# Peptides against a protein of PDB entry 3C2G, part 7

Target 1, 209 residues: chain A of PDB entry 3C2G
Amino acid sequence: IRTFDLLGLLLHDSDAIDGFVRSDGVGAITTVVQYPNNDLIRAGCKLLLQVSDAKALAKTPLENILPFLLRLIEIHPDDEVIYSGTGFLSNVVAHKQHVKDIAIRSNAIFLLHTIISKYPRLDELTDAPKRNRVCEIICNCLRTLNNFLMMWIPTPNGETKTAGPNEKQQVCKFIEIDILKKLMSCLSCEGMDTPGLLELRSTILRSFI

## One batch from the design tools (peptide; made by RFdiffusion4, then SolubleMPNN)

Design b1_p8_8_s2 (from b1_p8_8, 3 letters changed)
Fold by OpenDDE base, seed 3:
Structure b1_p8_8_s2 (fold): chain B 209 residues (1-209), chain A 8 residues (1-8)
Amino acid sequence: as target 1 above (209 residues)
Amino acid sequence: SNAAKDRL
């Protein structure tokens, strides 16, 4: 705990973050969060989120790290762990086709649906801090899904990766009326990336036409 | 032709 708090205080600079990642800092965090301590897991996942946009992650092998983190998010009920882990997932898959492929093979699409399905609708949440955190989690999940769906949209050059039958079936879960209502409720939250959510809505619709 | 880019 205190070590991750101290690391979080030292990792305010982009070069320090990149230096930490180059020194296998992500592997070190994932080793430490294997201990069954909720505060340690929370602090470690928060630190993962803080380094999740580091340029050095493009050179970091994620084949063992990413499946472990997905499993951690699946089994943990803690909103702070879910927030940090879905935020990390969204950032690491961005602009990295090989990382998207690892995540998809690790059942990430189904996990994202499961996370969104477990949370109540935002209109049912009276506590503003809780409502905002749930909105952020749903947005992280949906942003990650958008990055996956983008692989299967035809490029102007006519090159398209075809989604497999399993991926298509998993994506079809996001057109469920409850999921669509949750997406629409996030558009009403202040400070959210409304353009990003509207793009996702358009990407979902195009994936089913 | 919105080349939708991956978002961070």
Scores: peptide ipSAE 0.019, ipTM 0.468, DockQ to the pose 0.097; fails the geometry check
Fold by OpenDDE base, seed 5:
Parts: structure tokens; C-alpha cells; sequence
Structure b1_p8_8_s2 (fold): chain B 209 residues (1-209), chain A 8 residues (1-8)
């Protein structure tokens, strides 16, 4: 715990973060979070989130790390772990086609739907910190989905990767009325990127029309 | 064609 907090305090510089990632820091964290200690898992996932935008991650093999993290957030009930893990997932897949492919093969689309589905509606959450955290988790999931949908949008060059039938079916679950209501409820949360959520909504809807 | 950009 204190070591991850210390690392989190030291990793404020982008070059330090990249240095940590190049030194297999992500692999080190994922090794440590295998221990059945909730505080350690929480601290490790928080640190993963802090390094999740590192440029060095584009060169880091994620074939073992990403499936492990997806499994961790699937089975772990802790909102802080889910927040950090979905945040990491969103950032790590961004601009990285090969990482998107690993995530999709690792059932990430279905997992994102499962995560959103398990949370109550935001209007049912009276506790503001809890409501905000749930909103952030839903936003992380939806942002990750958006990053996946980008693969299937025609490029200006006319090249289009086609989603497989399974991916299409899994993505279709995000147009369910419950999911759409949760997305809409996130638009009412204070401090949220409302323009980003509206763009995401539009991307989701356009992917099915 | 709004080239949808990946977001971090």
C-alpha cells in the first residue's frame, strides 16, 4: 500500500511514468495485485490508472496484463477497483488498435455491459460521492466502447474494419433502454464532460443505424 | 466524415 502511494506521488512527471512503464512497472503492479488484499488491489489499480496514458504502453506487451485486469474488474465488487480498472482500460486501448483487439478477444465489450448493468440508476443514489463514482465508472465503460467503435468507422481512405457477428451482438446491448438511461443520467452529474458523453451517445447510435 | 477520434 504505502509503496504504491509513494510511487503515485513520484509518478507526476510523464518521463518518470514512461520510465516506470518501460521498466515493466505495469507487470510489477499486476503481479502485486494478485494477492488477495483489497487495499493492495485498490492501490495497485489506482497506480495503473495513473500510468494508463503513458506513451511507453504502446510498446508494452499487454497480452497477459489486459486479460488479467479484465478478470479482476469482473470479479471484484469494489467501485474504486472498477473505476481504476475501467479507466485504465479506456486509456490503454485509446489510439492502440492491437490493444483494442486484445481487449475485444478478452470479452471486454461484454464486460463493459455487465459493469454498467450491475449499477443502480444514478437517480437512485442519494450519496453524492457514490453517485459520482458510479457515473465515472459508467463513463469509463462507455468511453472504452467508443474507442472500440472507432475501429469500425470508415476511414477517409475507405478502409473499414468490419465488426464480427459476436462483436455486433455485444455492442447492440449498449442500445438497450437501461444502458441509454444510465448514459443520460450521467449527463446530469456535476463535473462530467457533457460534450464528450453526447458525442459518445451519438457514436453509439450511429454505429447501429 | 467526422473522423471520430479515440479519447484517452
Amino acid sequence: as target 1 above (209 residues)
Amino acid sequence: SNAAKDRL
Scores: peptide ipSAE 0.019, ipTM 0.470, DockQ to the pose 0.086
Fold by OpenDDE base, seed 2:
Structure b1_p8_8_s2 (fold): chain B 209 residues (1-209), chain A 8 residues (1-8)
Amino acid sequence: as target 1 above (209 residues)
Amino acid sequence: SNAAKDRL
């Protein structure tokens, strides 16, 4: 815990973050969070989130790290772990086709649906900190989904990957009425990335058109 | 580029 907090205090500079990632810092964190200690897992996932936008991640082999993190957020009940893990996932897949492909092969689309599905509607949450954290988790999941869907949108140049039949079926679950209601409830939360959620809504609609 | 619309 204190070591990850200290590392988090040292990793405010982008070159320091890139240096940590180049030194296998992500692999080191993922090794340490294998210990069954919830506070250690929480602190490690928070540190992963802090380095998740590092340019050095484009050169980091994520074939073992990403499936491990996906499994961790699947089985862990802690909202702070899920927040940090889904935040890491959303950032690490952005602009990185090879990382998107690893995540999709690791059942990420279905996991994102499962995470959104397990939370109540935001209007049922009276505790403002809990409501905000749940909204952030749903937004991280939806941002990650948007980054996946963007691979299958026709470019003006006609070069697009086609989603496989399984990926299409998994994406179709995000148009379920309960998922759409949760998306709409996030749009009503103050301080949320409303433009990003509206872009996702547009991307979902275009994927079925 | 559609890549510029990927959000971190």
Scores: peptide ipSAE 0.019, ipTM 0.495, DockQ to the pose 0.100
Fold by OpenDDE base, seed 4:
Structure b1_p8_8_s2 (fold): chain B 209 residues (1-209), chain A 8 residues (1-8)
Amino acid sequence: as target 1 above (209 residues)
Amino acid sequence: SNAAKDRL
């Protein structure tokens, strides 16, 4: 715990974060969070979120790390672990085709739907900190989905990846009325990136026309 | 590009 908090204080700039990631820092965190201690898991996932936008992650082998983190998020009931883990996932897949492919093969699309489905509606949450945390988790899941949908948009070079039939079926679950209501309720949360959520809504809707 | 770092 204290070691991860100290690392989080030291990793305040992009060069320090990239240095940590190049030194297998992500592998070190994932080794430590294998211990059955909730505080250690929470602190480790928080540190993963802090390094999740590192440029060095584009050169880091994630074939073992990403499936492990997805499984951790699936089995762990803690909102702070789910927040940090979904935040890590959303950032690490951004602009990285290979990482998106690992996540999809590791059942990420179905997991994102499961995470959104398990939370109550935001209007049923009276506690503002809890409501905001649930909103952030839903937004992390939906942002990750948007990053997957972008793989199936034609590039200027004419390269287009086609979604497989299983991926299409899993994506279709995000047009369920409950999921759409949760997305719309996130637009009413204070401090949310409303323009980014509106863009995401537009991308989701366009993927089904 | 929604690659905004969630600052904790």
Scores: peptide ipSAE 0.015, ipTM 0.523, DockQ to the pose 0.338

Design b1_p8_8_s3 (from b1_p8_8, 3 letters changed)
Fold by OpenDDE base, seed 5:
Structure b1_p8_8_s3 (fold): chain B 209 residues (1-209), chain A 8 residues (1-8)
Amino acid sequence: as target 1 above (209 residues)
Amino acid sequence: SNAAEDRL
């Protein structure tokens, strides 16, 4: 715990973060979070989130790390772990086709739907910190989905990767009225990027028209 | 316009 907190305090510089990632820091964290200690898992996932935008991750093999993290957030009930893990997932797949393919093969689309589905409606959450955290998780899931949808948007060159039938079916679950209501409820959360959420909604919906 | 990929 204290080691991850210390690392989190030291990793404010982008070059330090990149140095940590190049030194297999992500692999080190994923090794440590295999221990059945909730505080350790929480701290480790938070640190993963802090390094999740590192340029060095584009050169880091994620074939073992990403399926492990997806499994961790699937089975772990802790909102802080889910927040950090979905945030990491969103950042790590962004602009990385290979990583998107690993995530999708690892059932990430279905997992994102499952995560959103398990949370109550935000209007049922009276505790503001809890409501905000749930909103952030939903946003991380939807952002990750958006990053997947980018693969299937036609490029200016007319090249389009087609989603497989399974991926299409899994993505179609995000246009369910319950999911859309949860997304819409996030627009009422304080401190949320309302324009970004509206753009995301519009991208999701347009991917099915 | 292609939606930009978002990051945290």
Scores: peptide ipSAE 0.025, ipTM 0.623, DockQ to the pose 0.111
Fold by OpenDDE base, seed 2:
Structure b1_p8_8_s3 (fold): chain B 209 residues (1-209), chain A 8 residues (1-8)
Amino acid sequence: as target 1 above (209 residues)
Amino acid sequence: SNAAEDRL
């Protein structure tokens, strides 16, 4: 715990973050969070989120790291772990086709749906900190989905990947009425990225068009 | 709008 907090205090500089990632810092964190300690897992996932936008991640092999993190998020009930892990996932897949392909093969689309599905409606949450954290988690899941859907949008040059039948079926679950209601509830939360959620809504709708 | 991949 204290070591990750100290690392988090040292990793406010982008060059320090990039140096940590180049030194296999992500692999080191994922090794440490294999210990069954909830506070250690929470602190490690928070540190992963802090380094998740590092440029050095484009050169880091994620074939072992990403499936491990997805499994950790799947089995862990802790909102702080889920928040940090879904935030890491969103950032690490952004602009990285090879990382998106690893995530999709690792059942990420279905996991994102499962995460959104397990949370109550935001209007049922009376505790403001809990409601805000749940909203952030749903937004991280939806942002990650948007980053996947972007692969299947035709570029102006006509080059597009086609989603496979399984990926299409998994994406279709995000137009379920209960998922759409949760998306709409997030649009009503103060301080949320309403433009990003509206873009996702547009991207989802265009994927069925 | 240029559909931009979103980052946290």
Scores: peptide ipSAE 0.032, ipTM 0.671, DockQ to the pose 0.113
Fold by OpenDDE base, seed 3:
Structure b1_p8_8_s3 (fold): chain B 209 residues (1-209), chain A 8 residues (1-8)
Amino acid sequence: as target 1 above (209 residues)
Amino acid sequence: SNAAEDRL
């Protein structure tokens, strides 16, 4: 706990973050969060989120790290862990086809659907901090999904990776009326990226035409 | 516009 808090205080600079990642800092965090301590898991996942945009992650093997994190998010009921972990997932898959492929093989699409499905609708949440955190989690899940769907959209050059039958079936679950209502409710939250959520809605719709 | 891959 205190060590991750101290690391979080030291990792305000992009070069320090990149240096930490180059020194296998992500592997070190994932080793430490294997201990069954909720505060340690929370602090470790928060630190993962803080380093999730580091340039050095493009050179870091994520084949063992990413499946572990996905499993941690699947089994842990803590909103702070889910927030940090879905945020990390969104950032690490962005602009990295090989990382998207690892995530998809690790059942990430189904996990994202499961996370969104477990949360109540935002209109049912009276507590503003809780409502905002749930909105952020849903947005992280949906942004990650958008980054996956982008692989299957035709480029102007006519090159398109085709989604497999399993991926298509998993994506089809995001057109469920409950999921669509949750997406639409996030558009009403203050401080959310409304343009990005509208783009996702467009990407989802285009994936089913 | 090609949809941008989003980061947090």
Scores: peptide ipSAE 0.033, ipTM 0.663, DockQ to the pose 0.110
Fold by OpenDDE base, seed 4:
Structure b1_p8_8_s3 (fold): chain B 209 residues (1-209), chain A 8 residues (1-8)
Amino acid sequence: as target 1 above (209 residues)
Amino acid sequence: SNAAEDRL
């Protein structure tokens, strides 16, 4: 715990974060969070979120790390672990086609739907910190989905990946009325990037037209 | 507009 907090204080600039990631820092965290200690898992996932936008992650082999993290998020009930893990996932897949492919093969699309589905409606949450955390988790899931949808948009070079039939079926679950209501309720949360959420909503809806 | 990929 204290070691991860100290690392989080030291990793305040992009060069230090990149240095940690190049030194297999992500592999070290994932090794430590295999211990059945909730505080250790929470602190490790928080540190993963802090390094999740590192440029060095584009050169880091994630074939073993990402499936492990997805499994951890699937089985762990802690909102802080789910927040940090879904935040890590959204950042690590952004602009990285190979990492998106690993995530999708590791059942990420279905997991994101499962995460959103398990949380109550935001209007049922009276505690403002809890409501905001749940909103952030839902937004992380939807942002990750948007980053997957970007693979199926034609590039200027005319290259386009087509979604397989299984991926299309999994994505179609996000147009369920419950999921759409949860997305819309996030727009009323304080401190949310309302323009970004409106763009995300527009991208999701366009993917089904 | 083409949607941009989003990051935290």
Scores: peptide ipSAE 0.037, ipTM 0.678, DockQ to the pose 0.110

Design b1_p8_8_s4 (from b1_p8_8, 3 letters changed)
Fold by OpenDDE base, seed 2:
Structure b1_p8_8_s4 (fold): chain B 209 residues (1-209), chain A 8 residues (1-8)
Amino acid sequence: as target 1 above (209 residues)
Amino acid sequence: SNAAEDKL
């Protein structure tokens, strides 16, 4: 715990973050969070989020790490773990086709739907900190989905990857009325990137037209 | 429009 907090305090420099990641820092964190200690898991996932935008992640083998993290957030009910894990997932797949492919093969699309589906509507949450955290988690899930959908949008050159039939079916679940209501409720949260959420909504809708 | 992939 204190070691991860100390690392988090030292990782304000992008070169230091890249140095940590190049030194298998992500593998080290994932090894430590295998211990059944909730505070350790929280601290480790938070540190993963803090390094999730590192350029060195493009060269990091994630074939074992990413499935492990996806399983961790699937089974862990903790909002802080889910927030950090979905935030890590969102950032790590961004602009990295090979990482998107690992995540998709690891059932990430279905997991994102499952996470959003398990949370109550934001209008049912009276506690403002809890409501904001749930909104952030939903936004992380949806941003990650957007990053996946971008692979299947035709480029101006007419080149596009085709989503498999299973991926298409899993994406179709995000047009469920409950999911759409949760997305719309996030647009009313203070401090949220409303333009980004509207862009995501547009991308989701365009994927079904 | 090429939607930019968002990072946190």
Scores: peptide ipSAE 0.148, ipTM 0.797, DockQ to the pose 0.113
Fold by OpenDDE base, seed 4:
Structure b1_p8_8_s4 (fold): chain B 209 residues (1-209), chain A 8 residues (1-8)
Amino acid sequence: as target 1 above (209 residues)
Amino acid sequence: SNAAEDKL
């Protein structure tokens, strides 16, 4: 725990973060969080989130790391683990086609839907810190989905990937009325990037039209 | 608009 907090305090510089990632720091964290200790898992996932925007991740083999993290998020009923893990996922897949492909093959789209579906409505949450954390998790899931949808938009270079039939079916679950109500409830949360959420909503809706 | 992929 204290070691991850110390690493988090030292990793404020982008070059230090890139140095940690180049030294297999992500692999080291994923090895440590295999121990069945909830505090260790929370601290490790938080550190993963802190390094999730590192440029060095584009050169890191994630074929074993991503499936493991997705499984950890699936089985661990902890909001801090889910927050950090979905945040890591959203950042690590951003602008990285190869990483998106690994995540999608590892059933990430279905997992994101499952996460959103398991949380109560935000209007049922009276505790403001809990409500805000649940809102952030939903936003991380939807941002990750948006990053996947961007892969199927034609690039200026004429490369068009088409979503497979399974991916299309999994994406279609996000237009369920209960998912849309949860997205709309996030727009009323204090401290949320409302413009970013509205843009995300627009991109999701346009992907189905 | 190519919305930039959002990062946290």
Scores: peptide ipSAE 0.182, ipTM 0.812, DockQ to the pose 0.104
Fold by OpenDDE base, seed 3:
Structure b1_p8_8_s4 (fold): chain B 209 residues (1-209), chain A 8 residues (1-8)
Amino acid sequence: as target 1 above (209 residues)
Amino acid sequence: SNAAEDKL
């Protein structure tokens, strides 16, 4: 715990973050969070989020790390772990087709749907900090989904990857009325990226046309 | 414009 707090205090610049990632820092965190300690898991996932945009991650093998993290956020009903883990997932798959493919093969699309489905509607949450955290988690899940859907949108050069039948079926679950209501409720949260959520809504709708 | 894949 204190070691991750110290690392979080040292990793304030991009060069220090890249140095940590190049030294297998993500693998080290992943090893430490295998211990059944909730405070350690929270601190480790928070540190993963802090390094999730590092340029050095493009050279890091994620074949073992991503399936482990996806399993961790599946089994831990902790908002801080889920927030940090979905944030890490969103950032690490961004602009990295091979990382998207690892995540999708590891059942990420279904997991994102499961996470959103388990949370109450934002209008049912009276506590503002809890409501904001739940909104951030839903936004992280939906941003990650958008990054996946972008693979199947035709490029101007006519090259398109086709989603497999399983991926199509998993994506179809996000048009459920309860999921759409949760997406729409996030648009009313203060400090949320409303343009990004509207773009995601457009991408989802275009994926079903 | 290809929607820039958003980073947090």
Scores: peptide ipSAE 0.131, ipTM 0.790, DockQ to the pose 0.116
Fold by OpenDDE base, seed 5:
Structure b1_p8_8_s4 (fold): chain B 209 residues (1-209), chain A 8 residues (1-8)
Amino acid sequence: as target 1 above (209 residues)
Amino acid sequence: SNAAEDKL
């Protein structure tokens, strides 16, 4: 625990973060979070989130890391783990087609839907910190989905990857009324990027038209 | 416009 807190305090510099990632720091965290200690898992996932934008991740093999993290998020009911893990996933797949492919093969799309589906409506959450955290999780899930959808958008060069039938079916679940209501409820959360959420909503809806 | 893939 204290070690991850210390690492989190030291990793405020982008070069230090890149250095940590190049030194297999993500693998090290992934090893540590295998221990059945919730505080350790929380701290480790938080540290993963902190390094999730590192340029060095483009050179890091994620074939073992991503399936593990997805499984961790699937089995943990902990909002902090889910927040950090979905945030990590969102960032790590961004601009990385290979990483998107690993995540999708690891059932990430379905998992994201499952996460959003398990949370109550935000209007049922009276505790503002809890409501905000749930909103952030939903946003992370939807952002990750958007990052996946981007791979199927036609490029100006006319090359389009086509989503498989299973991926299409899994993506179609995000237009369910309950998912859309949850997205809409996030727009009312204090401190949320309302323009970004509206753009995301638009992108999701356009992916089906 | 390719919506820029957003990072946290």
Scores: peptide ipSAE 0.137, ipTM 0.793, DockQ to the pose 0.103

## One batch from the design tools (peptide; made by RFdiffusion4, then SolubleMPNN)

Design b1_p9_1_s1 (from b1_p9_1, 4 letters changed)
Fold by OpenDDE base, seed 1:
Structure b1_p9_1_s1 (fold): chain B 209 residues (1-209), chain A 9 residues (1-9)
Amino acid sequence: as target 1 above (209 residues)
Amino acid sequence: FTYKKLEEE
């Protein structure tokens, strides 16, 4: 715990973050969060989020790390772990095609739907900090989904990856009325990435036209 | 596509 907190305090500089990632820091965190200690898991996932935009991650093999993290955020009950894990996922798949491919093969699309579905409606949450955290988790999931959908949108130049039939079916679940209501509720939350959520809404609609 | 880093809380 204290070691991850100390590392979090030291990793404010982009070069320091890149140095940590180049030294297999993500692998080291992933090893530590395998222990059945919720405080260690929380601290480790928070540190993963802090380094999730590092340039050095483009050179890091994520084939073993990403499936493990996806399994962790599938089963872990702590919203702080889910927040950090979905945030990490959103950041690492951004602009990295090979990471998107690993995530999709690891059933990430279905997992994102499962995570959004397990949370109550934001209007049912009376505690403002909890409501905001749930909204952030949903936004992280939706941002990650947008990054996947963008691979399958036809470009004017005709070079698009085709989503498989299973991926298309999993994407179709995000137009369920419950999911759409949660998306709309997130758009009404202050401090959220409203432009990103509107982009996702547009991308979802385009995936069905 | 402007990827916004999640602000570290």
Scores: peptide ipSAE 0.018, ipTM 0.571, DockQ to the pose 0.128; fails the geometry check
Fold by OpenDDE base, seed 4:
Structure b1_p9_1_s1 (fold): chain B 209 residues (1-209), chain A 9 residues (1-9)
Amino acid sequence: as target 1 above (209 residues)
Amino acid sequence: FTYKKLEEE
């Protein structure tokens, strides 16, 4: 725990973060968080989030790391872990096609739906910190989804990847009324990435019409 | 999509 906190303090510089990632720091963290210690898992996932935008991650093999993290955020009951994990996922798939492919093959799209679905409506959450955290998790999931959907939007040159049939089916889960309501609820939360959510809304519309 | 790092509040 303290080691991860210390690392988090030291990893404020982009070059230091990149160095850590190049030294398989992400793999090291993921190894450590395999132990059944919730405090360790929380701290480790927080550190993962902190390094999740490192440029070196584009060159890091994530074939073992991503499936593990996806499984962790699927089953772990702690919202802090889910927040950090979904945040990590959102950041690592951004602009990284190979990472998107790994995530998609690991059933990430459906997992995002599952995560969003497990939380109550935001209006049912009276505790503001809890409500905000849940909103952030949903936003992380939806941002990740947006990154996936953007792969299948036609470019001006007509070159597009086509979503497979399974991917299409998984994406179709996000047009469920309950998911759409949660998206809309997130737009009303203070401090949320409203532009990103609006972009997702646009992306969803373009993907389903 | 514009990439934005998630920062802790």
Scores: peptide ipSAE 0.020, ipTM 0.603, DockQ to the pose 0.128
Fold by OpenDDE base, seed 3:
Structure b1_p9_1_s1 (fold): chain B 209 residues (1-209), chain A 9 residues (1-9)
Amino acid sequence: as target 1 above (209 residues)
Amino acid sequence: FTYKKLEEE
């Protein structure tokens, strides 16, 4: 715990973060969070989120890291772990086709739906801090989904990757009325990525027209 | 924390 806090205090700038990532810092964190200690897992996932925008991640192999993190956020009960893990996922799949492919092969689309489905409607949450955290988690999931869907939108030249039949079926679950209501509820939360959520809404509509 | 997208390959 104290080690991750110390590392978090040292990682104040992009150069320090990049230095940590180049030194296999992500691999080190993922090794440590395999221990059955919830405080350690929470601190480690928070640190992963803090380094998730590092340029050095473009050169980091994620083939072992990403499937592990997906399994962790599938089963872990702590919203802080889910927040950090989904935030990390959202950042690392952004504009990285190979990382998207690893995530999809690791059943990420279905997992995102599962995570969103576990949370109540935001209007049922009276505690503002809890409501905001849940909204952030849902937004992270939906942003990740948007990054996947964008791969299958036709380019101006008419070329596009085709989603497999399983991926199409998993994507279809996100047009469920409960999921759509949760998306719309997130648009009402202050400080959320409203442009990103609106982009996703547009992407979903285009994917089913 | 501010989300940043990774650069495209």
Scores: peptide ipSAE 0.018, ipTM 0.513, DockQ to the pose 0.353
Fold by OpenDDE base, seed 2:
Structure b1_p9_1_s1 (fold): chain B 209 residues (1-209), chain A 9 residues (1-9)
Amino acid sequence: as target 1 above (209 residues)
Amino acid sequence: FTYKKLEEE
């Protein structure tokens, strides 16, 4: 715990973060968070989130790390772990096709749906900190979904991949009325990535048209 | 649109 807090205090600049990632820092964290200590898992996942946008991650093999993290955020009950884990996932898939492919093969699309489905409606949450954290988790999931959907939208200058039948079926889960209501509820939360949620809405519409 | 980094809290 104290070591991760100390590392978090040292990793304030992009060069230090890149240095940590180049030294297999992500692999080291994922090894440590395999221990059944919730405080350690929370601190480790927070540190993963802090390094999740590092340029050095483009050269880091994530084939073993990403499936482990996906399993962790599927089963862990702590919202702070889910927040950090979904945030990490969103950032690592944003710019890397191979990472998107690993995530999709690891059933990430369905997992995102499962996570969103586990939470109540935001209007049912009376505690503002809890409501905001749940909204952030849902936004992280939806942002990750958008990064996947964008691969299958024709661009004027790009080779578009076609979504497989399994991916199409998993994506269809996000047009369920309950999921759409949660998306709309997130748009009403203060401080949320409203532009990103509106982009996702547009992406969904373009994927089904 | 490059999705913005999750701002460090």
Scores: peptide ipSAE 0.015, ipTM 0.532, DockQ to the pose 0.131; fails the geometry check

